# Designs tried in a protein design run: peptides against a protein of PDB entry 3T7K. Part 39

Target 1, 248 residues: chain A of PDB entry 3T7K
Amino acid sequence: KAEKILARFNELPNYDLKAVCTGCFHDGFNEVDIEILNQLGIKIFDNIKETDKLNCIFAPKILRTEKFLKSLSFEPLKFALKPEFIIDLLKQIHSKKDKLSQININLFDYEINGINESIISKTKLPTKVFERANIRCINLVNDIPGGVDTIGSVLKAHGIEKINVLRSKKCTFEDIIPNDVSKQENGGIFKYVLIVTKASQVKKFTKLINDRDKNETILIVEWNWCVESIFHLNVDFTSKKNVLYQKK

## One batch from the design tools (peptide; aimed at target 1 G23 L63 R64 T150)

Design b2_p20_5_s2 (made by RFdiffusion4, then SolubleMPNN; from b2_p20_5, 6 letters changed)
Fold by OpenDDE base, seed 4:
Structure b2_p20_5_s2 (fold): chain B 248 residues (1-248), chain A 20 residues (1-20)
Amino acid sequence: as target 1 above (248 residues)
Amino acid sequence: SEELKERIKKDLEEAEKNAL
């Protein structure tokens, strides 16, 4: 069926998109439209797997979903597109208007607002955002919204190698892992990095660390600090936004 | 189509509810 529909075009573009969707197309596509998209070099996946070499995200806007956050870790993210791209594409293809010589849709017209070339260019870097920030090992409180597995998966996609889950009520100093990175001269290296949800956790962890390791560097942040770092593909250590405690 | 826009709107609302 798809071949017959596409036969009216003299040439077909190859968009070379390997994409996931978030905040759109939850019901998926019909078989004919999937075949059409595939023939145009648009492959949509249900889940993110590294083996699929994903390079595209479809979303109506910047979202705080697992898929969207992870899409910024693609190598590279070539395109972040609004769902209207697919809608307009399929609409043009299903149009009964006479022999269209060519599909006339420009990908750049469908960019997600706020995902600019500066962000896209950073996805071409050989390192991940937290790797560049010298954050390899973090402590994550177990009561984090979204769950430690989901949050941890996002953080790992962005270069955090080890996630230590802290049981906030029961944890001791010995449960807190150091951020084991070699002291590089030019970067704020924090020995202890923690993501917390409550002011009481800040008080607890600062006390535990300072009582046992008084002269060490500490960074305690909210999840929003990680999100902002991901959205910008840059860690701004000069910003106090979403930083709950910092000791240099 | 208005139907597709409405579907996207619903999907967006769901994604916003499940935001991390």
Scores: peptide ipSAE 0.535, ipTM 0.929, DockQ to the pose 0.831
OpenDDE base, seeds 1, 2, 3, 5: peptide ipSAE 0.535, 0.532, 0.532, 0.533; ipTM 0.929, 0.929, 0.926, 0.929; seed 2 fails the geometry check

Design b2_p20_5_s3 (made by RFdiffusion4, then SolubleMPNN; from b2_p20_5, 6 letters changed)
Fold by OpenDDE base, seed 3:
Structure b2_p20_5_s3 (fold): chain B 248 residues (1-248), chain A 20 residues (1-20)
Amino acid sequence: as target 1 above (248 residues)
Amino acid sequence: SEKYLKEIKEDLELAEKNAL
């Protein structure tokens, strides 16, 4: 059926998209539309897998979903597009107007607001954002909204290798892991990096660390610090935004 | 803040249900 529908066009674009969707198309697509999209070089996947070499995200706007945050770790992310791209494309294809010799939909007209070429270009870098920031090992409180698995998965996608989950009420200094990175000449390395949810946790962990490992560097942040770093594909250590405690 | 973290959870849980 898809072939018959597409036969009216003299030329078909190949968009070369391997995409996931977030905040849109939760009901999926019918079989005919999936086949149409496939013939146009648009493959939509339900989940993110590294083997699929995903290069596109569909979303109505910048979202804080797992899929959206992970899409910024694609290698590269080629396009971040509004769902209207697919909607308009399918509308044009299903149109009974005999006069359409070609599909005329430009991907660049459907870019998600706030995902610009500067962000896209950073996804071509050989390193991940937290890797570039010398953050390899982090401590994560177990009561984090979204859950340690989801949050941890996002952080790993962006270059954090080891996530230590802290039982906030029961943890001791010995439960806190150092950020084991080699000293680089040009970058402030924090020995202890922690993501916390509450001011009480800041007080607890700062005390534990300062009492046992004096004069070491500490970075305690909110999840929003990570999100902002991901959205910009850059860690700004000069910013105090979402930083709860910092000791250099 | 705890308020902002709650909003994050809501975004993670609810955003996938949006339809256009």
Scores: peptide ipSAE 0.024, ipTM 0.612, DockQ to the pose 0.075
OpenDDE base, seeds 1, 2, 4, 5: peptide ipSAE 0.024, 0.024, 0.024, 0.024; ipTM 0.617, 0.612, 0.607, 0.608; seeds 2, 4 fail the geometry check

Design b2_p20_5_s4 (made by RFdiffusion4, then SolubleMPNN; from b2_p20_5, 10 letters changed)
Fold by OpenDDE base, seed 3:
Structure b2_p20_5_s4 (fold): chain B 248 residues (1-248), chain A 20 residues (1-20)
Amino acid sequence: as target 1 above (248 residues)
Amino acid sequence: SEEYKKKNEEELKEAEKNSL
């Protein structure tokens, strides 16, 4: 069926998109539309897998979903597009009125607001955002909204190798892992990095660390610190935003 | 086309509710 619909075009674009969707197209597409999209080089996947070499996300806007946050770790993310791209494309293809010799839809007209070329360019870097920030091992409290698995998966996608889950009520100093990174000459390395949800955890962990490992560097942040770092694909250590405790 | 738009509006609300 799709071949017959597409046969009216003299030339078909190859968009070369390997995409996931978030906040749109959860129910997928009908069989004909999937076939059309596939013939145009648009492949939509239900889940993120590294083997699929995903390069695109469809979303109506910047979202704080697992898929959206992980899409910024694609190598590279080529396009972040509004769902209207697919809708307008399918509408043009199904239109009987115009003997269109070609599909006239530009991907750049459908960019998600706030995802600019500066962000896209950073996805071409050989390192991940937290890797560049010398954050390899983190401590994550077990009561984090969204759950430790989801949050941990996002953080790992962005270059955190090890996530230690802390049982905030029962944990001791021995449960806290150091951020094991080689001392680079030019970078402030924090020995202890923690993501926490409440002020009582800041007080607890700062006491535990300072009592047992004096003079060590500590970074305690909110989840929003990670989100902002992901959305900018840069860690700004000069900002105090979402930093709950810092000891250099 | 219109069916996708309506569903996407509902899915956006769900995605916002499930925000991390």
Scores: peptide ipSAE 0.638, ipTM 0.963, DockQ to the pose 0.891
OpenDDE base, seeds 1, 2, 4, 5: peptide ipSAE 0.638, 0.636, 0.637, 0.637; ipTM 0.963, 0.962, 0.962, 0.963

Design b2_p20_6 (made by RFdiffusion4)
Pose (drawn by RFdiffusion4):
Structure b2_p20_6 (pose): chain A 234 residues (1-94, 102-181, 189-248), chain P 20 residues (1-20)
Amino acid sequence: KAEKILARFNELPNYDLKAVCTGCFHDGFNEVDIEILNQLGIKIFDNIKETDKLNCIFAPKILRTEKFLKSLSFEPLKFALKPEFIIDLLKQIHQININLFDYEINGINESIISKTKLPTKVFERANIRCINLVNDIPGGVDTIGSVLKAHGIEKINVLRSKKCTFEDIIPNDVIFKYVLIVTKASQVKKFTKLINDRDKNETILIVEWNWCVESIFHLNVDFTSKKNVLYQKK
Amino acid sequence: SYLEELIFNDEEIEKIELPE
């Protein structure tokens, strides 16, 4: 059936996209539209799996979704495209000349896309390997944790902020000895006291979640930035 | 295009984003 639709075309391009959509196409398309995309070398997965080697993301804009943040750890991310690409493509299908250049997500330029080819992840480059994360983090620890691990963090230690003792805090073994991601000022005081009491001479970095988000969007941890840094001892 | 209706508006996007 989709072949009939495509039988009208002398030649079909191979867009070679393995993509997820975020902020768009939340189920699929109709079955015909889907089979057409495959015939054009466009495959859209429901969720991100490391072994599918996704290289593309469809999104109306830069988004804070788990999918958009993870797309910045594709190996490599080749295309970050507005949904209008698929829309214009299927409109024309129903010769093919829709191109991969008229549909960039504004704000995601080549300099950033290119960093996804780097042989390291953003937090791996920053020597942030093992972190502590408060249990009450917005988005929940499972998701935030998955995003941070997709960006080079190997160990996520979750702290029940009200209950945790110093012994529960894991060092950042790879440089900050202790890295914590927190929500409340009430947590900054408790943690700096605990660590200062028990490991006075060591280094600490305490940041908000937004610090990690900015680092991912830039694919760079800027240690000279005070933005979203709640406490540091270096 | 019916496909345009499958794009989330700002309110719907705010629901799916990871909060600050």

Design b2_p20_6_s1 (made by RFdiffusion4, then SolubleMPNN; from b2_p20_6, 8 letters changed)
Fold by OpenDDE base, seed 1:
Structure b2_p20_6_s1 (fold): chain B 248 residues (1-248), chain A 20 residues (1-20)
Amino acid sequence: as target 1 above (248 residues)
Amino acid sequence: SEYEKKILNDEELEKEELPD
């Protein structure tokens, strides 16, 4: 029983982690270890649900997985930790040789490289990254790798309200939705925002929009533009990286 | 440990990541 194992410690930490894992622990933990983790205030969930108030991600490094990308939308993300945290913790707990009165594992020693305090602090903001960037309605091509549902779910987690899926071969101008945002005085607003996969789509959509809605602002980006924005929790409109077409 | 083997290597991680 987990209780018997933990009885050797005078005090148990409460880490207060509600976590998901990506790139690690696919097979989960044994029953005893789950109970141990629970006693230490570490609860690991299989899937992301808003109702669970998740605050932690376990991953070996920054990953372009759905779980990792969504973890940056947690409110807040308290910790992004390497799986070695759990491994070392369990090793210490199961060790019979260490006459430790206390568990001596510091969460800060296990931070994922590249997830710094600046990133963590941005997860405490009341707005999401794309919301702050005045991107609420986007057009997404149906042939996007990873699928429109997965990509759309990530984008929605980060503040995009409406995702219009475009059938790239059959779509007309009437199928393209505008980014309906109120003009904020100090922010560049693009009327049309599109995520595409191919140069041919850029040509098609730019033509459709320019022919029917002249002089409007257009932003056409790759998925990587979104990923980079998520990883930084900031949209940099000055960067041309992963921008395929921009009309201001 | 039993769990050390449950950390994916770089090649395996690339397979789980969303494509470009």
Scores: peptide ipSAE 0.548, ipTM 0.946, DockQ to the pose 0.952
OpenDDE base, seeds 2, 3, 4, 5: peptide ipSAE 0.546, 0.546, 0.545, 0.547; ipTM 0.946, 0.946, 0.945, 0.946

Design b2_p20_6_s2 (made by RFdiffusion4, then SolubleMPNN; from b2_p20_6, 9 letters changed)
Fold by OpenDDE base, seed 1:
Structure b2_p20_6_s2 (fold): chain B 248 residues (1-248), chain A 20 residues (1-20)
Amino acid sequence: as target 1 above (248 residues)
Amino acid sequence: SELEKKILNEEELKKLELPD
């Protein structure tokens, strides 16, 4: 059925998209539309798997969703597109009125606002954003909104190797892990990196660390610090935004 | 269109996002 619909076109584009969706198309597509999209080189996946070599995300805008945040770790992310791309494409294909010999939909017309070429180019880098920032091991409080598994998964996608979950009410200094990164010349390395949710946790962890491991570098941030770093694919250590405590 | 209805509205998007 899809072949019959597409037969009216002399040439079909190959968009070469392996995509996930967030904030759109949660119910998927009908079988015919899926087949049409597949014939146009557009494959939509339900979940993110590294083996699928995903290169595209569909979303109405920049979103703080697991899928969107992880899409910025694709190698590379080729396109971040608005769902209107699919809508307009399918509308054109199903339209009987358009004596169009060709599909005239340009991907570049559907870029998500705020995802520019600078961001896309950074996804081609051989390293991940937190790896570049010399953050490999972090401490995460167990009461983080969104859950440690989801947050941890996003962080791992962006280069954090080890996530130590702290039981905020019961943890001791011995439960806190250091960021085990060799000192690179000219790079700020924090020995202890923590993601927390409450001011009381800042007070607790700073005391524990300072009492037992004096004069060490500490970075305590909110989840938003990570999100902003991901959205920019850059860690800005000069910014105090979403930083709760910093000791250099 | 039926396809346009597959895009979440602003309120729904906010609910979908990870919390602060």
Scores: peptide ipSAE 0.599, ipTM 0.954, DockQ to the pose 0.929
OpenDDE base, seeds 2, 3, 4, 5: peptide ipSAE 0.595, 0.598, 0.598, 0.596; ipTM 0.954, 0.954, 0.954, 0.954

Design b2_p20_6_s3 (made by RFdiffusion4, then SolubleMPNN; from b2_p20_6, 9 letters changed)
Fold by OpenDDE base, seed 3:
Structure b2_p20_6_s3 (fold): chain B 248 residues (1-248), chain A 20 residues (1-20)
Amino acid sequence: as target 1 above (248 residues)
Amino acid sequence: SELEKKIDNEEELAKRELPD
């Protein structure tokens, strides 16, 4: 059926998209539309797997979903597109207007607002955002909204190698892991990096670390600090936004 | 404290849209 529908076009574009969807297309696509999309070089996957070499995300806007955040770790992310791309494409294809010899839909017309070429270009870098920031090992409180597994998965996608989950009520200094990064000449390395959710946790961990390991560098942030870093594919250590405690 | 007020900001909590 898809072949018959597409036969009216003299030339078919190959978009070469391997995509996931977030915040759109919850009901999926019918079999015919999937086949049409496949013939146009658009493959949509349900989940993110490294083996699929995903290069595209469909979303109505910048979202804080797991898929959206992870899409910024694609190697590279080629396109971040609004769902209207697919909608308009399928509408054009299903149109009975005989005069359409070509599919005239440009991917660039459907870019998600706020995902610009600068961001896309950073996804071509050989390193991940937190790797570039010399953050390898972090401490994460166990009561973080969204769950440690989801948050941890996002962080790992962006270059965090080790996530230590802290039981905020019961943890001691010995439970806190250092950020084991070799001193590079040009970058401030924080020995202790923590993601917390409460002011009480800031007080607790600050005290524990300062009492036992005096004069060490500490970075305590909110989850939003990570999100902003991901959205920009850059860690700005000069910003105090979403930083709860910092000791240089 | 300013810190407590910042963390307790409901708007900031609402921004945590992780579930897909």
Scores: peptide ipSAE 0.267, ipTM 0.754, DockQ to the pose 0.085
OpenDDE base, seeds 1, 2, 4, 5: peptide ipSAE 0.222, 0.242, 0.243, 0.243; ipTM 0.616, 0.753, 0.622, 0.752; seeds 1, 2, 4 fail the geometry check

Design b2_p20_6_s4 (made by RFdiffusion4, then SolubleMPNN; from b2_p20_6, 9 letters changed)
Fold by OpenDDE base, seed 3:
Structure b2_p20_6_s4 (fold): chain B 248 residues (1-248), chain A 20 residues (1-20)
Amino acid sequence: as target 1 above (248 residues)
Amino acid sequence: SELEEKIDNEEELKKKEIPD
């Protein structure tokens, strides 16, 4: 069926997209449309797997979903596209108007607002955003919204190697892990990096660390700090936004 | 379009406001 539908076109584009969807196409595609998309070099996956070498995300806008956040870790992310790309493409293909000898859909017309070339270019870097920021080991409170597994998975996708989950009510200083990174000549390394959800946790952890490991560098942030860093593919240590406590 | 109706809102990881 797909071949018959596409036979009216003299030339077919090859978009070379390996994509996931978030915030769109929950019901998926019918078999014919999947076949059509495949013939156009568009393959849509249900989940993110490293082995699939994904290079595209479909979303209506910038979203704080696991898939969207992880898509910014693709190597590279080639395109972040609105679902209207697929919609318009399929509409054009299914159109019975004989006058269309070619598919005329430009990917660049469907870019997600806020994901610009600067962001895309950073996905071509050999390092991940938190790796570049010298954040290798973090402490994560166990009561984080979204769950430690989801949050941890996103953070790992962006270069955090070790996630230590803290039982906020029961943890001691000995439960807090240092950010074990080699001293680089350029850039402040925080010995302790923590993601917390409550002001009480800030008070607790700052006290525990300062009482036992005086004069060490501490960074305590909200999850939003991580999200903003991911969205920009850059950690701005000059910004106090979403930073709850910082000791240099 | 039927395809536009398929745009479902996936759950975003909610911004929790930390009370001051």
Scores: peptide ipSAE 0.049, ipTM 0.624, DockQ to the pose 0.325
OpenDDE base, seeds 1, 2, 4, 5: peptide ipSAE 0.016, 0.026, 0.021, 0.031; ipTM 0.479, 0.547, 0.550, 0.573

Design b2_p20_7 (made by RFdiffusion4)
Pose (drawn by RFdiffusion4):
Structure b2_p20_7 (pose): chain A 234 residues (1-94, 102-181, 189-248), chain P 20 residues (1-20)
Amino acid sequence: KAEKILARFNELPNYDLKAVCTGCFHDGFNEVDIEILNQLGIKIFDNIKETDKLNCIFAPKILRTEKFLKSLSFEPLKFALKPEFIIDLLKQIHQININLFDYEINGINESIISKTKLPTKVFERANIRCINLVNDIPGGVDTIGSVLKAHGIEKINVLRSKKCTFEDIIPNDVIFKYVLIVTKASQVKKFTKLINDRDKNETILIVEWNWCVESIFHLNVDFTSKKNVLYQKK
Amino acid sequence: VEELLEEIEEDLEEAEENAL
């Protein structure tokens, strides 16, 4: 059936996209539209799996979804495209000349896209390997944790903030000896006291979640930035 | 086309609400 629709075309382009959508196309399209996209070398997965080697993300704009943040750890991310690409493409299908350049997500330029080819992840480059994360983090630890691991963090230690003792805190073994992601000022006080009591001469970095988000959007951890840094001892 | 655009607007609002 979709072949009949496509039989009208002398030649079909191979867009070669393995994409997820975020902020769009939350189910699929109709079956015909889907089979057409595959015939054009466009495959859209429901969720991100490391072994599908996704290279594209469809999104109306830069988003803080798990999918958008993880797309910045594709190997590599080749295209970050507005949904209008698929829309214009299917509109024309129903010769094919829709291109991959008229549909960039504004704010995601080549300089950022290109960093996804780097042989390291953003937090791996920053020597942030093992972190502690408070259990009350907005978005929940499983999601935030998945996003941070997708960006080079190997160990996520979750701290029940009200209950945890110093012994629960894991060092950042790879440089900050202790890295914590927190929500409340009430947590900064408790953790700096605990660590200062038990490991006075060692280094500490305490940041908000937004510090991690900015670092991912820039694919760079800027240690000279005070933005979203709640406490540091270096 | 219009239908997809309307769905995208809704999806975008949901993505903004569920932002991390």

Design b2_p20_7_s1 (made by RFdiffusion4, then SolubleMPNN; from b2_p20_7, 7 letters changed)
Fold by OpenDDE base, seed 4:
Structure b2_p20_7_s1 (fold): chain B 248 residues (1-248), chain A 20 residues (1-20)
Amino acid sequence: as target 1 above (248 residues)
Amino acid sequence: SKELKEKIEKELEEAEKNAL
C-alpha cells in the first residue's frame, strides 16, 4: 500500500531521522503511515535506546519529559521538530492532487521554538553537559518528584556516572558520596553535589558535611538547576538560580 | 485539522502534567 502511494513521486527525500516522540503521537501511526515514513528515512521509536542512534525528537514545544530531556543527550541531536512536520508530510503524500514530482517539506520550518542551532551544536561536543561541568557523582534525595530511577536515568544520559540515593530522614554523613573528579585547575569542582527537594534537607546535609568535612566544597541544587543546565547544554556556575547552597 | 490540533493539545497537556 505505501509503495503504491509513494509511486506517484519521482523522487523521495531521505530525511535520515531516528526519532522519539513526546507530547504527541501517543497513539502512534497506522501501518501504512509507518511504512511511508520508513521509506522516507523517518524511523520512530517508542523508547530511547543508545543502540538505535537516535538523532531527532518530535514535540510540540520544549517539554520536561524524560524523552525530551534525554533527547538533548543524543550524539548529535540533529533535529528537534514539531509534530506538524509529520502531519504536513503525510498530508502531502495522501493528497490526491496532481503528480507531485517532489515532496516540498523543509525540516527547518518545523523547529521547536527555543531549540536553536547553539543548542544543537552543543550536542556535537564529545562530552556531556555534566561531564564538562566536572559532575560525575551526585547525591539524590529519595523523595525527588518523578522518582529516582527516571531522574537518575536523565542525569546518566547527560554524563553523571554515579547516582547515590539518599534516604533523607535516616541519612548520615557516611551515606553521602563525594564527587570523585580529578582536580582540574580551571573548573569549579565541588566535592559534594546534592540534588534536594526541601530546605530542611539543605540544613541537614550542610550540617552533616560541615561537621565532618569542614573545608570541603559543597553544591546543593534543586532539580530545576539540572533541567536548566540540560536545556542550555551548559552549567552556569555563576548563576545562583536554583542553587540552594554553595560553598566554594 | 481541528481534531488533530485538539489531539495534540490534549497530549501536550498530559505531557505537562507528567513533567519532571
Scores: peptide ipSAE 0.500, ipTM 0.919, DockQ to the pose 0.766
OpenDDE base, seeds 1, 2, 3, 5: peptide ipSAE 0.499, 0.499, 0.499, 0.499; ipTM 0.919, 0.919, 0.918, 0.920

Design b2_p20_7_s2 (made by RFdiffusion4, then SolubleMPNN; from b2_p20_7, 7 letters changed)
Fold by OpenDDE base, seed 5:
Structure b2_p20_7_s2 (fold): chain B 248 residues (1-248), chain A 20 residues (1-20)
Amino acid sequence: as target 1 above (248 residues)
Amino acid sequence: SEKYKEEIKKDLEEAEKNAL
């Protein structure tokens, strides 16, 4: 059926998109529309897998979903597009106007607001955002909203290798893992990196670390510190925003 | 194709509710 619909065009674009959707198309596409999209080089996947070499995200705007946050780790993210791209494309293709020799839809007209070329360019870097920041191992409190598995999966997509989950009420100093990174001359290295949800956790962990390892560097942040770092694809160590405790 | 446009509003509201 899709072949018959597309046969009226003299040439078809190949968009070369391997995409996931968030905040749109939750019910998916009908069989004809998915076949049309496939013929145009647009492949939609239900979930993110590294093997699929995803290069695109569809979303109405910047979102704090797992899919959106992980899309900024694609290698590279080529396009971040509004769902109206698909809608307008399908509308043009299903149109009964006989004289359409070509599909006239430009990807650049459908960019998500706030995902600019500066962000896209950083996804071409050989390293991930937290890798560039010398953050390899982190401590995560078990009461984090969204759950440790989802949050941990996002952090791993962005270059954190080890997620240590802390049971906030029962943890001791021995449960806290160091951030094991080689000393680089030009980067702030923190021996202990922690993501916490409450001021009581800051007091607890600062005491535990300072009582046992007094001279070491500590970074304690909120989850929003990670989100801002992901959205900018850069860690700004000069900013105090979402930093709860820092010892250099 | 227009059916998808109506669904986006609901999908967006759900995504915002489930924000990390």
Scores: peptide ipSAE 0.631, ipTM 0.958, DockQ to the pose 0.866
OpenDDE base, seeds 1, 2, 3, 4: peptide ipSAE 0.630, 0.629, 0.629, 0.630; ipTM 0.957, 0.957, 0.956, 0.957

Design b2_p20_7_s3 (made by RFdiffusion4, then SolubleMPNN; from b2_p20_7, 10 letters changed)
Fold by OpenDDE base, seed 4:
Structure b2_p20_7_s3 (fold): chain B 248 residues (1-248), chain A 20 residues (1-20)
Amino acid sequence: as target 1 above (248 residues)
Amino acid sequence: SEKYKKENEKALEEAEKNSL
């Protein structure tokens, strides 16, 4: 069926998109539309797998979904597009208007607001955002909204190698894992990095660390600090936003 | 076309509710 629909075009673009969707197309596509998209080099996947070499995200706007946050770790993220790209494409293809010689849709007209070329360019870097920030090992409280598995998966996609889950009520100093990175001269290396949800956790962990390891560097942040770092593909250590405690 | 628009409105609402 798709072949007959596409036969009216003299040439078909190959968009070379390997995409996931978030905040759109939850019910998927009909079989004909999937076939059409596939013939145009648009492959849509249900889940993120590294083996699929994903390069595109479809979303109506910047979202704080697992898929969206992970899409910023693609190597590279070539395009972050609004779902209207697919809608307009399919609309043009299903249009009964006479022999269209060519599909006339510019991908750049469908960019997600706030995902600019500066962000896209950073996805071409050989390192991940937290790797560049010398954050390889973190401590994550077990009561984090979204769950430790989902949050942990996002953080790992962005270069965190080890996630230690802290049982906030029962944890001791021995349960806190150091951020084991070689002291590079030019970067604020924190020995202890923690993501917490409550002010009581800040008080607890700062006390535990300072009582046992008084001279060490500590960074305690909210999840929003990680989200902002991901959205910018940069860690700004000069910003106090979403930083609950910092000891240099 | 209209099918996907209505589905996408719902999908956005769900994604906002499930934000991390």
Scores: peptide ipSAE 0.687, ipTM 0.966, DockQ to the pose 0.925
OpenDDE base, seeds 1, 2, 3, 5: peptide ipSAE 0.687, 0.686, 0.685, 0.686; ipTM 0.966, 0.966, 0.965, 0.966

